# Ledger of designs, part 58: peptides against a protein of PDB entry 1MQS

Target 1, 223 residues: chain A of PDB entry 1MQS
Amino acid sequence: ILKMLFLNKDLNNNDNITTITDDIFNQQEIIWKVLILDIKSTATISSVLRVNDLLKAGITVHSLIKQDRSPLPDVPAIYFVSPTKENIDIIVNDLKSDKYSEFYINFTSSLPRNLLEDLAQQVSITGKSDKIKQVYDQYLDFIVTEPELFSLEISNAYLTLNDPKTTEEEITGLCANIADGLFNTVLTINSIPIIRAAKGGPAEIIAEKLGTKLRDFVINTNS

## One batch from the design tools (peptide; made by RFdiffusion4, then SolubleMPNN)

Design b2_p15_5_s1 (from b2_p15_5, 7 letters changed)
Fold by OpenDDE base, seed 3:
Structure b2_p15_5_s1 (fold): chain B 223 residues (1-223), chain A 15 residues (1-15)
Amino acid sequence: as target 1 above (223 residues)
Amino acid sequence: MLPKIKSFGGELVLE
């Protein structure tokens, strides 16, 4: 998250930024910018950072993407939002209206190819592609509740997985969603996990899906 | 063309 707030510049090599220290902020050139969030990303940011941390990172104003926002044509904007068609359309509209000087787009999870193509197409039509400085897929689809505890914020997950009326398709879908969240978490932590799961239930399904995702990732990054 | 498209899992390339 801090890297994102500093426009994804390499923060000095201490990969293990486990503690937000003043030293992190002092070493970076502060660029004043606006932070645009959605409901989900707001929760993510709030779980990790304080308002003062945002200020130290150069965030002067933060707003929800769906809210009416005043134009600040001389100020760069960081978008940190879910990869949805709706959010893409809003970003493009903001671009069309010259709402900000520069656009740094960060999605909370992987952007599907079709949406990436849609974004590219719409931006191309505006003729203002030069204002989009970067597009990143972040893997921050989780909430940090405690230093060693996180939540995927999936509503009724326990009930859905344990209700005998739940269909196999629903269970499989939910397990896939959980596996995606765990995958994102693992990538964020930048550590290879040991996966242990009970056999014969949803936990095993999740473990298998997660394992597959991790293997695929390793193969793709080493190639 | 978007100038910089990156993901943690790899660079996004528009084919």
Scores: peptide ipSAE 0.029, ipTM 0.506, DockQ to the pose 0.041
Fold by OpenDDE base, seed 1:
Structure b2_p15_5_s1 (fold): chain B 223 residues (1-223), chain A 15 residues (1-15)
Amino acid sequence: as target 1 above (223 residues)
Amino acid sequence: MLPKIKSFGGELVLE
């Protein structure tokens, strides 16, 4: 998240949040930015950062993407939002209206190819592609509730997995979704965990799916 | 008991 707030520049990994923010605050000219969020990403950021942390990162104002926002044509904007058609359309509209000087777009999870193509096409039509400075998939689709506990905020997951009326297909689908969320979390932590799961249930399915994703990722990155 | 995702060091525990 901090990396994103500093426009995805390489930050020294060994520093705590306070040290990083203080060092950057002291050493570099603070580039003031606006942060545009959706409901989901707001929860994510709020779970790990405080308002003061945002200020130290150069975020002067943060707003919801669906809110009416005043134009700040001389201020760069960081978008951290879900990869949806609706959000893409809003971003493009903001671009058309010259609402901000620069656009740093970060999606909370993987952007499907069709949506990426849609974004690219719409941006191309505007003739303002030069204002789009970054497009990233951040894989930050989780909420940290406690130091060693986090949530994927999947509604009714427990009920669905434990309802005897739930079909195997539904269970498998939900397990895949959970595994995707966990995968994103692991990528954020940048460390491959040992996965421990109970046998004979959804936890095992999730563990297997996650394991496969991690193995595939490692193979592809070392390739 | 609500399902919890816990990380202890390098271990991911799925409950």
Scores: peptide ipSAE 0.044, ipTM 0.480, DockQ to the pose 0.189
Fold by OpenDDE base, seed 5:
Structure b2_p15_5_s1 (fold): chain B 223 residues (1-223), chain A 15 residues (1-15)
Amino acid sequence: as target 1 above (223 residues)
Amino acid sequence: MLPKIKSFGGELVLE
């Protein structure tokens, strides 16, 4: 998250959030930026950072992507939002309107190819592609509640998984979503865990899906 | 209450 707030520049990894923010604040000229969030990413950010931390990172204002935002044409913007068609359209509209000076786009999870192509196409049409400085997948679609506890904020997951009326397709779909969230969390932590799951239920399905994703990732990264 | 996921010592436990 801090890396994103500092425009994905290499930060010395060994320091606590407070130390990093203080050191950067004291050593480097702060580039003031606007942070654009959605509901999900707001929860993520709020779970790990305080308002003062944002200020130390050079965030002057943070706003929701769907809310009316005043143009700040001389201020760079960091988007940290879900990879959705709606968010892409809003970003492109903001680009068209010259709402900000520069656009640093960070998606909370992986951007599907179709959406990437859509983004690229729309940006190309605007003729303002030079204003888009970065596009990243941050894999930050979780909430940290405690150092060893996090939430994917999936509504009614327990009910859905335990309701006898739930179809196998619904269960499988939900398990896939959970696995995706866990995958993103693992990537963020940058440590591959040992996965333990109870047999014969949704946990096993999730574990298998997650395991596959992690294996595929490791293979592709070491290739 | 949203299900909480805990990581213990490099282990992800799914219940």
Scores: peptide ipSAE 0.052, ipTM 0.470, DockQ to the pose 0.207; fails the geometry check
Fold by OpenDDE base, seed 2:
Structure b2_p15_5_s1 (fold): chain B 223 residues (1-223), chain A 15 residues (1-15)
Amino acid sequence: as target 1 above (223 residues)
Amino acid sequence: MLPKIKSFGGELVLE
């Protein structure tokens, strides 16, 4: 998250948030930025950062993407939002209107290819592609509740997984979504965990799916 | 109730 707020520059990962923000604040000129969020990403940011942390990262204003926002044509904007068609359309509209000077787009989870193509096409039509400085998949689709506990904020997951009326397809689908969230979390932590799961239930399904994703990722990154 | 995911020093425990 901090890396994103500093326009995806490399940060020393061994330091706590306070140390990182203080060091950067003291060593570099602060580039003031606008942070554009949605409801989901707001929860993510709020779970790990305080308002003071945002300020130290150079965030002067943060707003919801769906809210009416005043133009700041001389200020760069960081978007950290869900990968949806709606959000893409809003970003493109903001680009068309020259709402900000530069656009750093970060999606909370993987951007599907069709949406990436849509974004690219729309941006191309505007003739303002040069203002799009970054497009990242941040893999930040989780909430940190405690140092050793986090949530994927999947509503009714427990009920769905334990309701005898739930179909196997629904369970499998939900397990896939959970595995995706876990995968994103693991990538954010930048450490491949040992996965422990109970046998004979949804946990095993999730573990298998996650394991596969991680293996595939490792293979692809080593190539 | 959301599924609880615990991380213990490189171990991901799914409950």
Scores: peptide ipSAE 0.048, ipTM 0.577, DockQ to the pose 0.200

Design b2_p15_5_s2 (from b2_p15_5, 7 letters changed)
Fold by OpenDDE base, seed 1:
Structure b2_p15_5_s2 (fold): chain B 223 residues (1-223), chain A 15 residues (1-15)
Amino acid sequence: as target 1 above (223 residues)
Amino acid sequence: MLPPIKSFGGELILE
């Protein structure tokens, strides 16, 4: 939850919430943002965080997703809501109306494929997919831009993989990270795909790593 | 920007 409030940046997990919030507050400029909740997620947040903790995390205001909310076009929004058609429609409407500057979407549980496709389709129609910065659920960290297209939003991945100066170790490391992201995506969709990759490049490396992860997962879940 | 990752017909296509 705290990671989500800090836009899913890597946080040192060894510290209590207060220490983490204090350290971040002292070390970094606070990015003020809106937190959008539903009834279920409100209970979850309330069990872990106090209002003061939210403020320390840069949450200036929080509201229920079904409530009338004033536009804050210069303020980023974090959604932490149930993966429902209704919530997706509201998020898309908020996107259409430019209610916020950026959208960080976190679903409280696994987002099923049909809803993922619905979200992606609606977002693609708006032409404002660039405002969606993150889509998360229990497994997934990616951006949905189109029904059949998603992004892991790994900065400079293309450049790194195609730069002749990049070391084999760097390539392998990046491919592993991509494979992890894809693995999480597959788990979220709850369907094991046939993996297709171009041969002779990073795509093949990623495919192999992903394949291994999926095989290991299937073996471990069936035992 | 990562190359597009596509899923179609139960396939994950890495480009």
Scores: peptide ipSAE 0.074, ipTM 0.541, DockQ to the pose 0.172; fails the geometry check
Fold by OpenDDE base, seed 4:
Structure b2_p15_5_s2 (fold): chain B 223 residues (1-223), chain A 15 residues (1-15)
Amino acid sequence: as target 1 above (223 residues)
Amino acid sequence: MLPPIKSFGGELILE
C-alpha cells in the first residue's frame, strides 16, 4: 500500500509504516496526490493506514470514485479501486475531463484482459494516454486486521461451505473466490506458502485452485 | 464471515 502511495517506488519493506513515511518525508520532496477509492479499497486502506499516514504519504485528499469530485488539474491522482468496468468508465471520464494532472491507476485485484483492453481503448480514444502514468494490479483486495492477520471479507463463507443445502456450483464458485483472494494475498506478501488443506472438502478445492494459480504465476513470471 | 487467516512460518493451513 505504501509503495502504491509513493507511486510504486521501491521502499524498504523492513521498516514500519512510520519509519518509512518519515524517511521518505525527510529524504524526498513529497508529491501531493489525490487518492481515489471505492468502498472495498476504502476498507482495505482504513485497515492499514490512518489519515495521518496518508498525509505523510502525500495524500492531500481522498474520495470515493463514485462521488462527485472537484477537478484538481494540477494534482496527480492515485486510483486504488476494484477492477470493474464501472470504475474504468469513471476513470476514463475523469481523464476526459482533465480532472487531474496525472493518473496512477491501481486495481485492488487482477484486471481481466478484456477490461484492460477496454481501458486501453477508451484511453486511446481520448487522446490523453500520456496522462496515464501507471496501471497496476496491486492484489490488495483484503482487509488487514493486524500485521499477520487478514480477512478476505467474504460474507457467509463458512456457512455457505458447510450448509448441506449449498450446491456444488455454489461451493466451487466460493472456493474460487477464496482462492483468488488468497492468491492476491500471497502476491502481496511476496512469499509463496506451503499450502496444507484437509482432504475431501472445500479446503482441498481451495488449495488446489490456489496451487494452480501460484504455479501458473511462477511459470509465467519466470518465462 | 470467514475466520481471519493467519500465516505461520510460511504455511497456509486451510481447514
Scores: peptide ipSAE 0.067, ipTM 0.525, DockQ to the pose 0.222
Fold by OpenDDE base, seed 2:
Structure b2_p15_5_s2 (fold): chain B 223 residues (1-223), chain A 15 residues (1-15)
Amino acid sequence: as target 1 above (223 residues)
Amino acid sequence: MLPPIKSFGGELILE
């Protein structure tokens, strides 16, 4: 998250948030930016950062993407939003209207290829592709509640997994979504954990899916 | 609400 707020520059990861923000604040010229969020990403940011942390990262204003926002044509914007068609359309509209000087786009989870192509096409049509400085998948689709506890904020997951009326397809689908969220979390932490799961239930399904994703990722990054 | 996911000492425990 801090890397994103500093336009995805390399930060020394061994320090706590306060130390990092203080060091950067003292050593570098602060680039003031606007942070554009959605409901989901707002919860994510709020779970790990304080308002003061945002300020120290150079965030002068933060707003919801669907909110009416005043143009700040001389200010760069960081978008941290869900990878949806709606959000892409809003970003493109903001680009068309020259709402900000530069656009740093960060998605909370993996951007599907079709949406990436849509974004690229729409941006190309505007003739303002030079204002799009970054497009990243941040893999930040989780809420940190405690140092050793986090939530994927999937509503009714427990009920769905334990309802005898739930179909195997629904369970499998939900397990896949959970595994995706866990995968994103693991990548964010930048440490591959030992996965432990109870046998014979959804936990095992999730563990297997997650394990596969992690293995595939490791293979692809080492190649 | 998903059951809590715990990570201890490099372990991810799914319950």
Scores: peptide ipSAE 0.079, ipTM 0.518, DockQ to the pose 0.211
Fold by OpenDDE base, seed 3:
Structure b2_p15_5_s2 (fold): chain B 223 residues (1-223), chain A 15 residues (1-15)
Amino acid sequence: as target 1 above (223 residues)
Amino acid sequence: MLPPIKSFGGELILE
């Protein structure tokens, strides 16, 4: 998250920033910018940062993407939002209206190819592609509840996995969603987990899916 | 031994 707030520049400090210290902020040139969030990303940021931390990172204003926002044509904007068609359309509309000087787009999770193509197409039509300075998928789809505890914020997960009326398709879909969240968490922590799961249930399905995702990622990054 | 995992997602390239 801090890297994102500093426009994904390398923070000179050790890969294991477990503690937010003033030293992190003092080493970076402060660029004043606007932070645009959705409900989900607001929860993510609020779980790990305080308003004062945002200010130290150069965030002068933060707003929800769906809110009416005043134009600041001379100020760069960081978007940190869910990869949805709705959010893409709003970003493109903001681009069309010259709402900000520069656009740094960060999605909370992987952007599907169809949505990437849609974004690219819409941006090309505006003729303002030069204002988009960055597009990232950040894999930050989780909430930190305690220093050593996180939540994927999946409603009714326990009930769905244990209700005899739940279909195999629903279980498999939910397990995939959980595996995606865990995958994102692992990448964020930058630590390879030992995966242990009980056999013969949803836990095994999740473990297998997560294992596959991690293996695929390693193969693709070493390639 | 798994190689180091790159954190904070990846850059998307717009054509």
Scores: peptide ipSAE 0.007, ipTM 0.402, DockQ to the pose 0.080

Design b2_p15_5_s3 (from b2_p15_5, 7 letters changed)
Fold by OpenDDE base, seed 3:
Structure b2_p15_5_s3 (fold): chain B 223 residues (1-223), chain A 15 residues (1-15)
Amino acid sequence: as target 1 above (223 residues)
Amino acid sequence: MLPKIKSFGGVLELE
């Protein structure tokens, strides 16, 4: 939670909350932020932090996501909310209305793939994806730029990869499609990434295919 | 498990 409040910077785990907040408060320039919560996350925050802790973390205002909130277009916002369609829609609406200057989104639990894709799609339509700086959940953590939050729009990918009846050929084909999508994305961004993948699964297959495509491309363009 | 993609600092991490 503290890590989230400090925009997911690395914190020393051995220090108590008071020591961490005091040290950061004294050593770093405080960025004042708005904290957006839901009912569930409010209970979570209240169980761990005091109001003074929030203040030391740079939280000037905290509000419920479903409540009417005044626009603060020059102030960054941290969302700490449940991964629901409703909350995603509200965040997107806040984005559309320029409610805040920057959006740091932290989901209280795992964001389902379908909701991630929905978020990506809606954000893309707004043309304001640059305002989304972070998206985190239990499993996902990344700094979001416009080209980094996207959907490949591959139908039933999860089902295909997890169905024991799926053939190796089908898996390989799907991995190839994913690799192609990633390849096109990389070309659009005009930056070649370092690729890392877990071993022994579809991720490795995708990484290998993507790596090959990128290497071939570099060789062909430099020749 | 569906591969998860993380992107940070020019690193594409697939899980």
Scores: peptide ipSAE 0.038, ipTM 0.560, DockQ to the pose 0.217
Fold by OpenDDE base, seed 1:
Structure b2_p15_5_s3 (fold): chain B 223 residues (1-223), chain A 15 residues (1-15)
Amino acid sequence: as target 1 above (223 residues)
Amino acid sequence: MLPKIKSFGGVLELE
């Protein structure tokens, strides 16, 4: 939850909520944002955070998703809501109306594939996919930054893979890590994808590693 | 260009 409130940035988990919020409050420029909740997520947030904690996390306003909300076109919004068709439709409507500057969507439980596809489709139609900065649920090890794009949030991956000074061993190791992340993603989605990768580069290495992992998994689960 | 991972509709595209 705290990670979500800080836009899913890596936080040192060893500190209590108060220490983390105080440290961040003191060290970083506070990004003020709106928190959009539903009835279920309100209960969840209230169980772990106080109003003062929200304020320290940069939450200036919190509202229910079904409540009439005033537009704040210059303010980013964090959604923490149940993965329902109704909530998705509301989020898309908020997007269409430019209600907020940026959308960070966090679902309280696993987002079913059909709903993810619905969200992606509706967002694509709006032409405002760039405003959706994150789509996340508690089971995903990746952040969807665009309807068709997700990130494993591996720091400096691009630099490492493209630096001519990087050793083959380092590249192979990083590719393995990426493949592991993708594998976990596939398990979360509960659907085996068709893997497409560019030839002659790290993408191919990753695809091969991922393919092997998926094959091994299928063999072991059918066993 | 960060490796873009697209995974929707049963396709995982690695760039």
Scores: peptide ipSAE 0.038, ipTM 0.535, DockQ to the pose 0.177
Fold by OpenDDE base, seed 5:
Structure b2_p15_5_s3 (fold): chain B 223 residues (1-223), chain A 15 residues (1-15)
Amino acid sequence: as target 1 above (223 residues)
Amino acid sequence: MLPKIKSFGGVLELE
């Protein structure tokens, strides 16, 4: 998150959030930026950072992507939002309107190819591709509640998984979503855990899906 | 209540 707030520049990884922010604040000229969030990313950011931390990172204003935002044509913007068609369209509209000076786009999770192509196509049509400085997948689609506890913020997951009326397809779909969230969490932490799951239920399905994703990732990265 | 996931000692426990 801090790396994103500093435009994905290499930060010395060995320091606590407070130390990093203080050191950067004291040693480097602060580039003031606007932070654009959605509901999900707001929860994520709020779980790990304080308002003062944002200020120290050079965030002057933070706003929701779907809210009306005043143009700040001389200010660079950091987007940290879910990879959705709606968010892409809004970003492109902001680009068209010259709402900000530069666009640093960070998606909370992996951007599907179809959406990437859509983004690229729309940006190309605007003729303002030079204003888009970065596009990243951050893999931060979770909320940290405690050092060893986090939430994927999936609504009604427990109810859905335990309702006898839920179809196998719905269960499988939900398990896939959970596995995706866990995968993103693992990538963010940059440590592959041992997965333990109860047998004979949704937990096993999730574990299998997650295991497959992690194995595929490791193979592709080492390849 | 949203399901909470705990990680202990490099172990991801799914319940």
Scores: peptide ipSAE 0.055, ipTM 0.508, DockQ to the pose 0.207
Fold by OpenDDE base, seed 2:
Structure b2_p15_5_s3 (fold): chain B 223 residues (1-223), chain A 15 residues (1-15)
Amino acid sequence: as target 1 above (223 residues)
Amino acid sequence: MLPKIKSFGGVLELE
């Protein structure tokens, strides 16, 4: 998240948020930016950062993507939003209207290829592709509720996994979604964990799926 | 209730 707020520059990951923000604040000129969020990303940001952290990161204004926002044509904007057609259309409209000087687009989770192609096509039509400075998948589809506790904000997950009426297919599907969220979390933390799960239940299924994803990722990154 | 994910020193514990 902090990396995103600093336009995806490399940060020293060994320091706490306060140390990072203080060091950056003291060492370089602050680039003031607008932060554009949706409901989901607002929860994510709020769970990890304090208002003061945003300020130290150079965030002068943060707003919801669906809200009426005043144009700031001389100010760069960071979008941190869900990868949806609706959000893409809004971003493109903001681009068309020259609402901001530069656009740094960060999606909260994996951007499907079809949506990436749609974004690229729409941006190309505007003739303002040069204003799109970054497009990232941040893999931040999680909420930090406590220092050692994460939530994927999957509604009724517990009920679904424990309802005897739930089909195996539904359980497997939900476990896959959870594993995807965990995978994104792990990538964000940039540390491969040891996975521990109870045997004989959904936790094991999730662990296996997550393990596979992580192994595949490691293999691909080392190639 | 959401599944709880605990991370302790590089261990991801799924309950």
Scores: peptide ipSAE 0.050, ipTM 0.500, DockQ to the pose 0.210

